# Peptides against a protein of PDB entry 3ZOQ: the designs that were tried, part 59

Target 1, 223 residues: chain A of PDB entry 3ZOQ
Amino acid sequence: QLLQDSWWNQLKEEFEKPYYQELREMLKREYAEQTIYPDSRDIFNALHYTSYDDVKVVILGQDPYHGPGQAQGLSFSVKPGVKQPPSLKNIFLELQQDIGCSIPNHGSLVSWAKQGVLLLNTVLTVRRGQANSHKGKGWERLTDRIIDVLSERERPVIFILWGRHAQMKKERIDTSKHFIIESTHPSPFSARNGFFGSRPFSRANAYLEKMGEAPIDWCIKDL

## One batch from the design tools (peptide; made by RFdiffusion4, then SolubleMPNN)

Design b2_p15_3_s3 (from b2_p15_3, 8 letters changed)
Fold by OpenDDE base, seed 1:
Structure b2_p15_3_s3 (fold): chain B 223 residues (1-223), chain A 15 residues (1-15)
Amino acid sequence: as target 1 above (223 residues)
Amino acid sequence: SADFEEEEAVLAAEE
C-alpha cells in the first residue's frame, strides 16, 4: 500500500477515485518527460513522517519548492545543504524570538515532522522553475480530505495557518474541537504585517499542554 | 491570496 496503516485507513478510498487516478497518470507522464519536484519517492513524506494518530500540529504550505535539490516533501522544509529560502529564514527568526531557539545551519524540518507536526502542502508536486504548475490537477482534493479526516478526529489538532491561502481551509476545520493559530505569511512581503511577533510555536505548545500532551521541541539542532 | 502570490514570487526569485 502507498501509505502507512493509519493514513491508509483514512485515505484509501481517495486513491480509488477517478480524480486521483487521473492525477497519478498525469504525474507518471510529468516525471517521465519533465523535471518534477520533489523526488517521486518523497511526495508523501509528510504522511510518512507523521502518522494520522500522531498528528499534533498541522502547518499548511502551498506547493513544493521548484529549484534543484530543495523540496523534500515537507512544507517550508529544504534538504540539508540547501540554502534556506527567505520564508524559512523568517520562520527561524520568529522561532528565535518566540522561544529562544538558535537559528539552525540547515533548513530541514524533519525533526518537527517526527514529533507530530504535519508539514502539509496543499499541492504536492511542481515542475522545475514553474511555481503552481500542478495547481488544480487533483492534489487539492486529496489534501482537503487530509484536513477533513483530521478535523473529524476525536483527539484535537492545532492548525497553524500562515497567510490567506492556508486560512481558506478554516471552513473545513471544526473549531469547536480543534485550535487555530493564524497570522500573515512568513514571506518577506508579508512577515512584518503580523507573522513576526505572532509566536506560533509557544502558542502551539500552550495548547498542547492544555490538552495534556507533550509539547513540541521546536528547536532544531545543527547538522 | 496576496500572501500566496507573494510566496510564489519569492520562490521564483530564488531560482
Scores: peptide ipSAE 0.028, ipTM 0.686, DockQ to the pose 0.109; fails the geometry check
Fold by OpenDDE base, seed 4:
Formats: sequence, C-alpha cells, structure tokens
Structure b2_p15_3_s3 (fold): chain B 223 residues (1-223), chain A 15 residues (1-15)
Amino acid sequence: as target 1 above (223 residues)
Amino acid sequence: SADFEEEEAVLAAEE
C-alpha cells in the first residue's frame, strides 16, 4: 500500500482514477528531468505522520517551498537547519503571543503532526524556484478528497484556514459537525490584517477540550 | 485573490 491503512481505506479509489494515473506519470517525468520538491519519499509525509483516525486539526497550505532543502511534505514546515521563512516566523510570533511558547531554533512542525495536526498542502509538489508550477495537475482533486473524507468523518475535526486560498475550501466542510478557525494569512503582507491576534492555537485547544480530547502541545522544543 | 498573490510573493522572495 502507498499509505497506511486508515488513509488507504479512504483514498484507495482515487488512486485508481485516470486523473491520478496521469498525475503519477507527470510526476515521474518531472522528478526525472527537473529538480522537484519535496523529495519523492516525503510527498505524503502529512498523511504518514497523521493517520485518518488520528486527525484532530487540519492546517491547509498552498504548495511546498521551492528552495533547496526546505520542503519536508508538511505545510509551512521546514527541515531543521533551514532558515525559517517569513510566514513561519509569523506563525511562531502568534504562537508566542497566543499561548506563551518560545520561538524555536528550527522550523520543523513534525511535533504537531505527531499529535494529530494534519499539515496539508493542496498541491504536494513544486519545481525548484517555480511556485505553483504543479498547480492544476491533479493534486487538488486528491487533496479535495482528503478534505471531503475528513468532513464525512463522524469524529469532529478543527480546520484552521489562513488566507483566502484555504478559506475557499470551507464549502467542502460540514460546519454543522466540524469547527473552523479563520484569519488572514501569516504572510508579512497580510498578517497585520487579522492573523496576529487571531489566537488559533488556544482556540483550537478550546474546541478539543469541549470535545473531550487532549489538547495539542503547540510549543516546539529546540533541537 | 490578494492573499494568494501575497503567499506567492513571499515564496518568491525566499529564493
């Protein structure tokens, strides 16, 4: 199986569809002929770290960072030793102001993923130096299905939707069952317009507690 | 959208 059992049961039919086969063939060519991020082994890291049943929170991103050594298959996250991108820096600033966490000396969000935070990009690959180069190639259909099957899940999910791109997915989410946290994007161009002060981390934990679930430990330890 | 453009601008500036 390509994925662990819980996700495979939800997505196996997608992998048999023509669009995904075409996407797969495109990716084979892209990885062979160009530098593509993340590493092919890391494309589905979000699903590897967080099973379908273990998802508590979803944070949507657009597509991976397109610089060397950055992307690790998790939205907004960068590998240890990589300079924190501006949006990620702002995420940590809000984290500090929201719940008092120290700014970590790295940008890896793996600890969130291991606790049930699905760090999902809507597009899962990118060419080096070419943002959105794999937009419209099939990833969006798969990731839409990921959102759909989570929306259909009986156990409630918290969706954190930063910016308009992520917020466009709200129509796919059953808001009678699931919880939405919305604000402007953490980008330096938009963070002052609503992201700062939105307190998504404490709000997410408040919902989890109301559901009788353990809160997320959002604080990230230094490496 | 403006937000989409803003995100792309940040990513482009990182290189």
Scores: peptide ipSAE 0.028, ipTM 0.695, DockQ to the pose 0.109
Fold by OpenDDE base, seed 3:
Structure b2_p15_3_s3 (fold): chain B 223 residues (1-223), chain A 15 residues (1-15)
Amino acid sequence: as target 1 above (223 residues)
Amino acid sequence: SADFEEEEAVLAAEE
């Protein structure tokens, strides 16, 4: 099986559905004929690093970065050695102001993922230089199911929803069990309209502590 | 939505 046991148990039925088979065939053609990101082996990194049972926090993105060497299968994250994109820079600025973390010298959020932060894009692939090129091809149905099975989980989850795209998923989240942290997107176009000062990191940890769980160490060490 | 379109524009710029 491709995924960890806990995710496989939740998603195995999706992979047999026609929509996913069609998506898979589309992706085979795309990866053969175009430059597609991330590497095909990294598409499900968010699920690889963070098992279904280990999810504490979810951060939703739209689709992967479309530049060379950037995307690593985690929302907002870039591989070490890659220049931090503007939105990620703003995320780190808020992190610093929120809980005092230093700005790391890289953009990899793998340390968050390993602690239970599911860094999920709603669309998991993209053509080089063409943002949203794989929108509406089937990924959204799978990632909606990921949100659904987390919402159905008894153990609470914190959903951090930056911007309207992510916030459209609120209707899928059972707020009687789960917590939602909302603000404008960290994009330079919107960050000053609510993202800065929203303190999502300390707020997430406050919820975790209230639930009797270990907080996330959001601070990222230099490489 | 305006915010969604704004996010898309940023992603396009984050090449």
Scores: peptide ipSAE 0.029, ipTM 0.689, DockQ to the pose 0.106
Fold by OpenDDE base, seed 2:
Structure b2_p15_3_s3 (fold): chain B 223 residues (1-223), chain A 15 residues (1-15)
Amino acid sequence: as target 1 above (223 residues)
Amino acid sequence: SADFEEEEAVLAAEE
């Protein structure tokens, strides 16, 4: 089994479908012939850190960072020791303005994941230096299913949808049960058009409190 | 390019 937590019961049928088998074979070729990120052992880190039952918040990204040592298998997150990418820097700027957190000396969002923030990319692999190189190869079908099973869950989820790509998934979310926080993307190209000042972190915690759940400690400690 | 989606442009800029 690829997953040993509550995700397996939700996704096991997907892994047996032809599309995923084809994706798997494609990935075998890609990892053999190209430099692919993240490390193959880290592809499902988002699901490993945050079980199906423990998901409180979902933050959607597109696909992994394509530079050496960057991708951590978590959307927007980079491994410790890696320079923070521009979008991540803006995320931390908004975090600081929203709830007063200091800017951490690293870019790892693992502490969020461990608290129930599912840091999910819609595409889970990428070729070095080639953004979106694995678009349309099958990942989107699996990650759509991830969104679907969360939408079907009785316990509410908060979906944070930055940018148009993420917001296209809104149609899959049952808003009678779940909450959506939308803004422009944290990218330098779009952050000033709505991301800054959107206060997604305090808003997410407000929803959690309404549900009687513990808020996320969004502040990240230095390493 | 003007044809790039927002996130595609983001990823290119993140390089």
Scores: peptide ipSAE 0.027, ipTM 0.681, DockQ to the pose 0.120

Design b2_p15_3_s4 (from b2_p15_3, 6 letters changed)
Fold by OpenDDE base, seed 3:
Structure b2_p15_3_s4 (fold): chain B 223 residues (1-223), chain A 15 residues (1-15)
Amino acid sequence: as target 1 above (223 residues)
Amino acid sequence: SAYDAEREARLAAEE
């Protein structure tokens, strides 16, 4: 819970609330008794890489990958050397078709995060091999607050909401100030129903340009 | 629900 000053100022009150203390106690037990992902030091990587003031784009995920060595605290992202999950592969396919980027030989989205793309999961931990095992344990309240404080920010944010889970957060976003890009989820089960061809990357950059801000360099170099 | 179905579909794809 040691965050950059900008996030700390926005979230410090949450960390003192009973729900978060209960969540922390639960997590202590979970990390002690189970294999939990990501590494405990990586839980807040999304906030570490992208300060509150530097957020330009938000991409919401559900919860971390639950396989060994995969999750690195960023939605959809996997550590270098890890096989790209199907949804991530489809993200890169759309990236290539949208703005011509080459498909990288790894799945790390850290370069996006460093440019102001907040890669936020609504639930920030998971048990090994048990998807959504930490759903409803308190993370959603914190991450809702993250969305809220961004929505309250005067400087506009672009929210990319893939699939129904992410789109459920739309009601928390002040669309008089912020922009929303919606499509179906990049999952193989839904990508052909709207994600492919949605061109979220060029659309996001178009909004940034309208705001007079630097666009995101979405292309990822090989490692 | 449709919401739940998509959630499960995502999970199945990532597993």
Scores: peptide ipSAE 0.044, ipTM 0.696, DockQ to the pose 0.127
Fold by OpenDDE base, seed 4:
Structure b2_p15_3_s4 (fold): chain B 223 residues (1-223), chain A 15 residues (1-15)
Amino acid sequence: as target 1 above (223 residues)
Amino acid sequence: SAYDAEREARLAAEE
């Protein structure tokens, strides 16, 4: 997989390790024998859209959507024309309540990624209809390293950690220089327990402004 | 655990 130079410099050693080679071999078999999402060319879209140096905000997800045409290699994001999943709908509801953005007519978060929001899943592939089917196969070691190298970066990063799965990564983040925004997950089962009203978008922009950086334009235009 | 419950709930919600 071809990565931007900035990410390659940070991750090249991982790609030489046995665990990643085993992961690659597993993925070759899976893509050949199963329907795997996202498209193989989209696996690293989060890193393609947002270089290592350009990361301002990180939003962690678990693994890709497992339905046809949904996953595009970005956490919580779906391709245009795809029905917005419940968690994404709640994200947009909070976005509207937080900073007044209208609900977009699509679910693509590419505009966030292009502004420096790294939309990273901890597991980057999934079998059709089988959530977490690629859990424990090696992705977590790579994505942990992604979190680690961002934590080690001198320029501060804002980590938005929705739910306990994402929050378990907090121990890998140097909170002396990086900022963390935590709440319950946007899932319908947890959103009313803290996600709604958490105002992660305005809070993230407040941190960016404090750091002297341009805020994110979180509002998404209709297509 | 509470973590497991939330994880399962999320998966169910996204299906």
Scores: peptide ipSAE 0.043, ipTM 0.700, DockQ to the pose 0.127
Fold by OpenDDE base, seed 5:
Structure b2_p15_3_s4 (fold): chain B 223 residues (1-223), chain A 15 residues (1-15)
Amino acid sequence: as target 1 above (223 residues)
Amino acid sequence: SAYDAEREARLAAEE
């Protein structure tokens, strides 16, 4: 996978390390022998859509959706024409209640990514029908480095951390420079325990404006 | 743990 210069400059040393070479070899076997999501060309879509310098907001997910046609290399996002997963539906419900956006007729969050919202999963691939099947294979070390280099950046970043998995990354974030928005996960199992009403979208925009940056247009148009 | 329970709950919800 080729990365744009801004991310390459930050991550090039990782790709030379043994752990990543082992991960790459594992992925070659997996994609050859199994059905793996997302498409191999889409693995780094989060980095493709949002350059290192253009990151304004980070939303962390766990790993890609494991159903056919769903994952598009962006956390929580699904390709157009795909039924919105429960967590994504709840994200849109909160979006509507928070800032009045209509619920879109699709689940693609590409418009967020293009505005500087890094939609990053901690694990970037998965076997069909087997959630977390690529956990502990090396992705976490790379994505930890992504968080680290963003934390080291002078220009502030807003990290939106839904649920315990994402919140475990707090220790890697320099809160003297960066802002964290935390709540329970948008999953139906946890959304009513704090995600609903957390208003992450308006809060993020308020901080962006405070920093002298343009806010995110969170509203998603129908396709 | 609470973390593990939440993780499993999320996975179940997305399936």
Scores: peptide ipSAE 0.042, ipTM 0.696, DockQ to the pose 0.127
Fold by OpenDDE base, seed 2:
Structure b2_p15_3_s4 (fold): chain B 223 residues (1-223), chain A 15 residues (1-15)
Amino acid sequence: as target 1 above (223 residues)
Amino acid sequence: SAYDAEREARLAAEE
């Protein structure tokens, strides 16, 4: 897998490690024998859309959607034409309530990614119909390293951590430099316990303004 | 645990 220079410089040592080679071999078998999402060319879309230096905000997810045509290599995002999953619907509801954005007629978050929102899952692949099927296979070591190198970056980053899985990564984040926005997960099972009303979008932009950076245009245009 | 419950609930909700 090829990455742009900024990420390659940060992660090249990981790709040479045995764990990643084993992960790669596992993935080769999986893609050959099973239906795996996302498309192999889309696995690193989060890193493709948002360079290491351009990261302003990180939104952590767990693993890709496991239904046909859904996952596009960005956490919580779905390809245009795909029905919005429940968590994404709630994200848009909070977005509307937080800063007044209209709910888009699609679920693609590419516009966020292009503005510096790293939409990173901790696990980057999944078997069709089998949520979390690639847990513990090596992705977590790589994505932990992604968090680490961002934490070590001098330019501040905002980490949005929805739910306990994402919040487990707090220990890797230098809060003397970086900001953390936490709430419950946008899932229907947890959104009413803190996600709704958490206003992560306006809060993120407030931090960006304080740092002298351009805010994110969180509103998504219809396609 | 509460963590496991939330995780499983999320996965179920997204299916």
Scores: peptide ipSAE 0.049, ipTM 0.704, DockQ to the pose 0.128; fails the geometry check

Design b2_p15_4_s1 (from b2_p15_4, 8 letters changed)
Fold by OpenDDE base, seed 1:
Structure b2_p15_4_s1 (fold): chain B 223 residues (1-223), chain A 15 residues (1-15)
Amino acid sequence: as target 1 above (223 residues)
Amino acid sequence: SEYDEAELAAESTFA
């Protein structure tokens, strides 16, 4: 099976549906004929690092970074050694201001993922240099289902929704059971309109503590 | 896309 047991039980039916089979065939061609990111082995890293049952927080992104060596299958995250993109830099600035974390010397958010932060993009692949090139090809249906099954989970989840694209997913989230943290996007174009000062990290931990769960250690160590 | 232009440009400049 493609995914670990907890996610497979939730998503196995999707992989048998025609839309996903068509997506898979498209991706096979794309990876063979084009330069596609992330590496095909990293497409589902968000689900690999964070099991269905272990999800505490969800951070939604749009689609992967489209430059060489950047995307690692986690929203907003870049591989070690890769220059931090502006949005990620702003995330770390807010992290520092919110809870006092030092700005790390790399951009990998794997440590968050391993603690139960699902770093999910709505679209999981992209052509080199072509943002949104795989939009509308089937990923959104799968990732919507991911949101749905989390919304249906008995144990509450915290959804951090930066920007309008992510916030459009609120309609799929049972807010009587789950918690939503919203602000503008960390992009330099929008960060000063609400992202800075939104304190999503301390707020998320406050909800976790209220639920009787261990908080996330958001601080990222240097490599 | 909610990525800023500078971010997109930076990604493309990796060649």
Scores: peptide ipSAE 0.023, ipTM 0.612, DockQ to the pose 0.093; fails the geometry check
Fold by OpenDDE base, seed 3:
Structure b2_p15_4_s1 (fold): chain B 223 residues (1-223), chain A 15 residues (1-15)
Amino acid sequence: as target 1 above (223 residues)
Amino acid sequence: SEYDEAELAAESTFA
């Protein structure tokens, strides 16, 4: 995959490191021998849709959906025509209660990505039917670097951190420059313990406006 | 050159 110049400048050194070369070789074997998601061409979609310079908001996920046709290289997002997973349904419920958006008839968050919402999973691939199967294989080091270079950026970023896994990344974020919005995870197991009512979308836009930047249009049009 | 960097990027990333 060809990265945009702004991301290439930030990450080029990582791709030459042994850990990433080992990860790449592992992935070659995995994609050859197993069913791996997302499609190999979609692994870096989050970086393709949202350049380093254009990032306004970051939403961290864990790893891709592991069902057929679901993952599209963006955290929490599913391809059009795919049933919305429970966590995504709850995200849209909060979106509706927060700023009044209608529930879309699909689960694609590409419109967010195109506006500067980096939808980044900490692990970027998964085996079919095996959640977290590629945990600890090298992705976390690369995605940590992505967080680091954003933290080092002078222009502020809003980090939305749902749940404990995402919140573990707070130590990498310079809160003297950047803003953090935290709540429990949108999962049905945790959403009622703080995610619902957290209003992350309006809060993110409030920060953007305070910074003199255009807010995100979080409402998603039907297809 | 930017072209050389693009080539390296294509080779370095998976896909």
Scores: peptide ipSAE 0.021, ipTM 0.607, DockQ to the pose 0.018
Fold by OpenDDE base, seed 5:
Structure b2_p15_4_s1 (fold): chain B 223 residues (1-223), chain A 15 residues (1-15)
Amino acid sequence: as target 1 above (223 residues)
Amino acid sequence: SEYDEAELAAESTFA
């Protein structure tokens, strides 16, 4: 899968490293022998929709949805026509409470990605029905590098870190340059313990405006 | 904790 020039320039050296070659070989076997999500053409959708230079906001997820037709290569996002997963429903509830957006009739966050919201999972593939089945196989090293090169960027980035897993990446982020918005995860198990009321969308836009940048239009239109 | 466990498996669990 070809990356945009801006990402390729940042990541090309990673793709030559043994860990990534091993990951690629593993993935070739997995996609041949198992049902793997997302579609192989969609693995790098987060990078496809949001160039390195265009990143304004990063939202970190864990790994893709493992049900049929769900994963879109974007953290928390699902393809149109797919029932919104519980965490995504809570994201939209907070969006509504935060800035008044209506709940969309679909779960695609592509409109965010196109505006500079990098919807990055730390692990970019999963076996059908097997949560975290590709954890520890090499993706984390690549996605750590993605975080690193963004942290090294002079132009500030806003990192939205929901839950402890995402927050563990904070040590890689230069907080002298970049902004971090933290709360509990939007999962039903944790959303009421801090995610609801955290107002990440208005807070992100406030930072963008302070930086002299255009805010994100977080509201998602129905399809 | 319940929250930590839920967060570790959140997206995969609620897929």
Scores: peptide ipSAE 0.025, ipTM 0.657, DockQ to the pose 0.112
Fold by OpenDDE base, seed 4:
Structure b2_p15_4_s1 (fold): chain B 223 residues (1-223), chain A 15 residues (1-15)
Amino acid sequence: as target 1 above (223 residues)
Amino acid sequence: SEYDEAELAAESTFA
């Protein structure tokens, strides 16, 4: 199996489809001929850290960071020791204002993933220094299916949709069953237009508590 | 450790 059982049961049919086989062949060439991020072992880290059944919250990103050592297969997250990108800095600023967490000395969101926060990019690979270089190559079809099977899940999910790209996925989500938290993107270009003050972390926990589930400990400890 | 080797491993590689 490519993935753990819970995700494999939901996605196994996708991996047999021509589009994914074509994507796989493309990625083989890309990783062989160019520097691609994240490391090939880390492509599905979001699904590795957070099983299908354990998903409580989904945070959608677009594609991985394209700089050396940054991407770790989790949306918005960077490996420890890597300078926090501007959007991530703003995420931590909102986290501090929302629920009082200290800003961590690193940018790894693994602790969120381990608690059931699926940190999913819609495109899971990128060429070094070339943002969106793997857009339209097949990842979106797979990640759309990930959203679909979560939407079809009986146990409710909270979707945090920052910015227009993520919000376009709202049409795939059964809002009669699942919860949506929307705001502008944490990017410096948009954060002041609605992201700051949106309080997505406390709102997500409020939904979880209403559902009778344990809230997320959003505060990230220093390493 | 923040990372678990089993969590980081992928059974299928593209390299």
Scores: peptide ipSAE 0.018, ipTM 0.551, DockQ to the pose 0.028; fails the geometry check

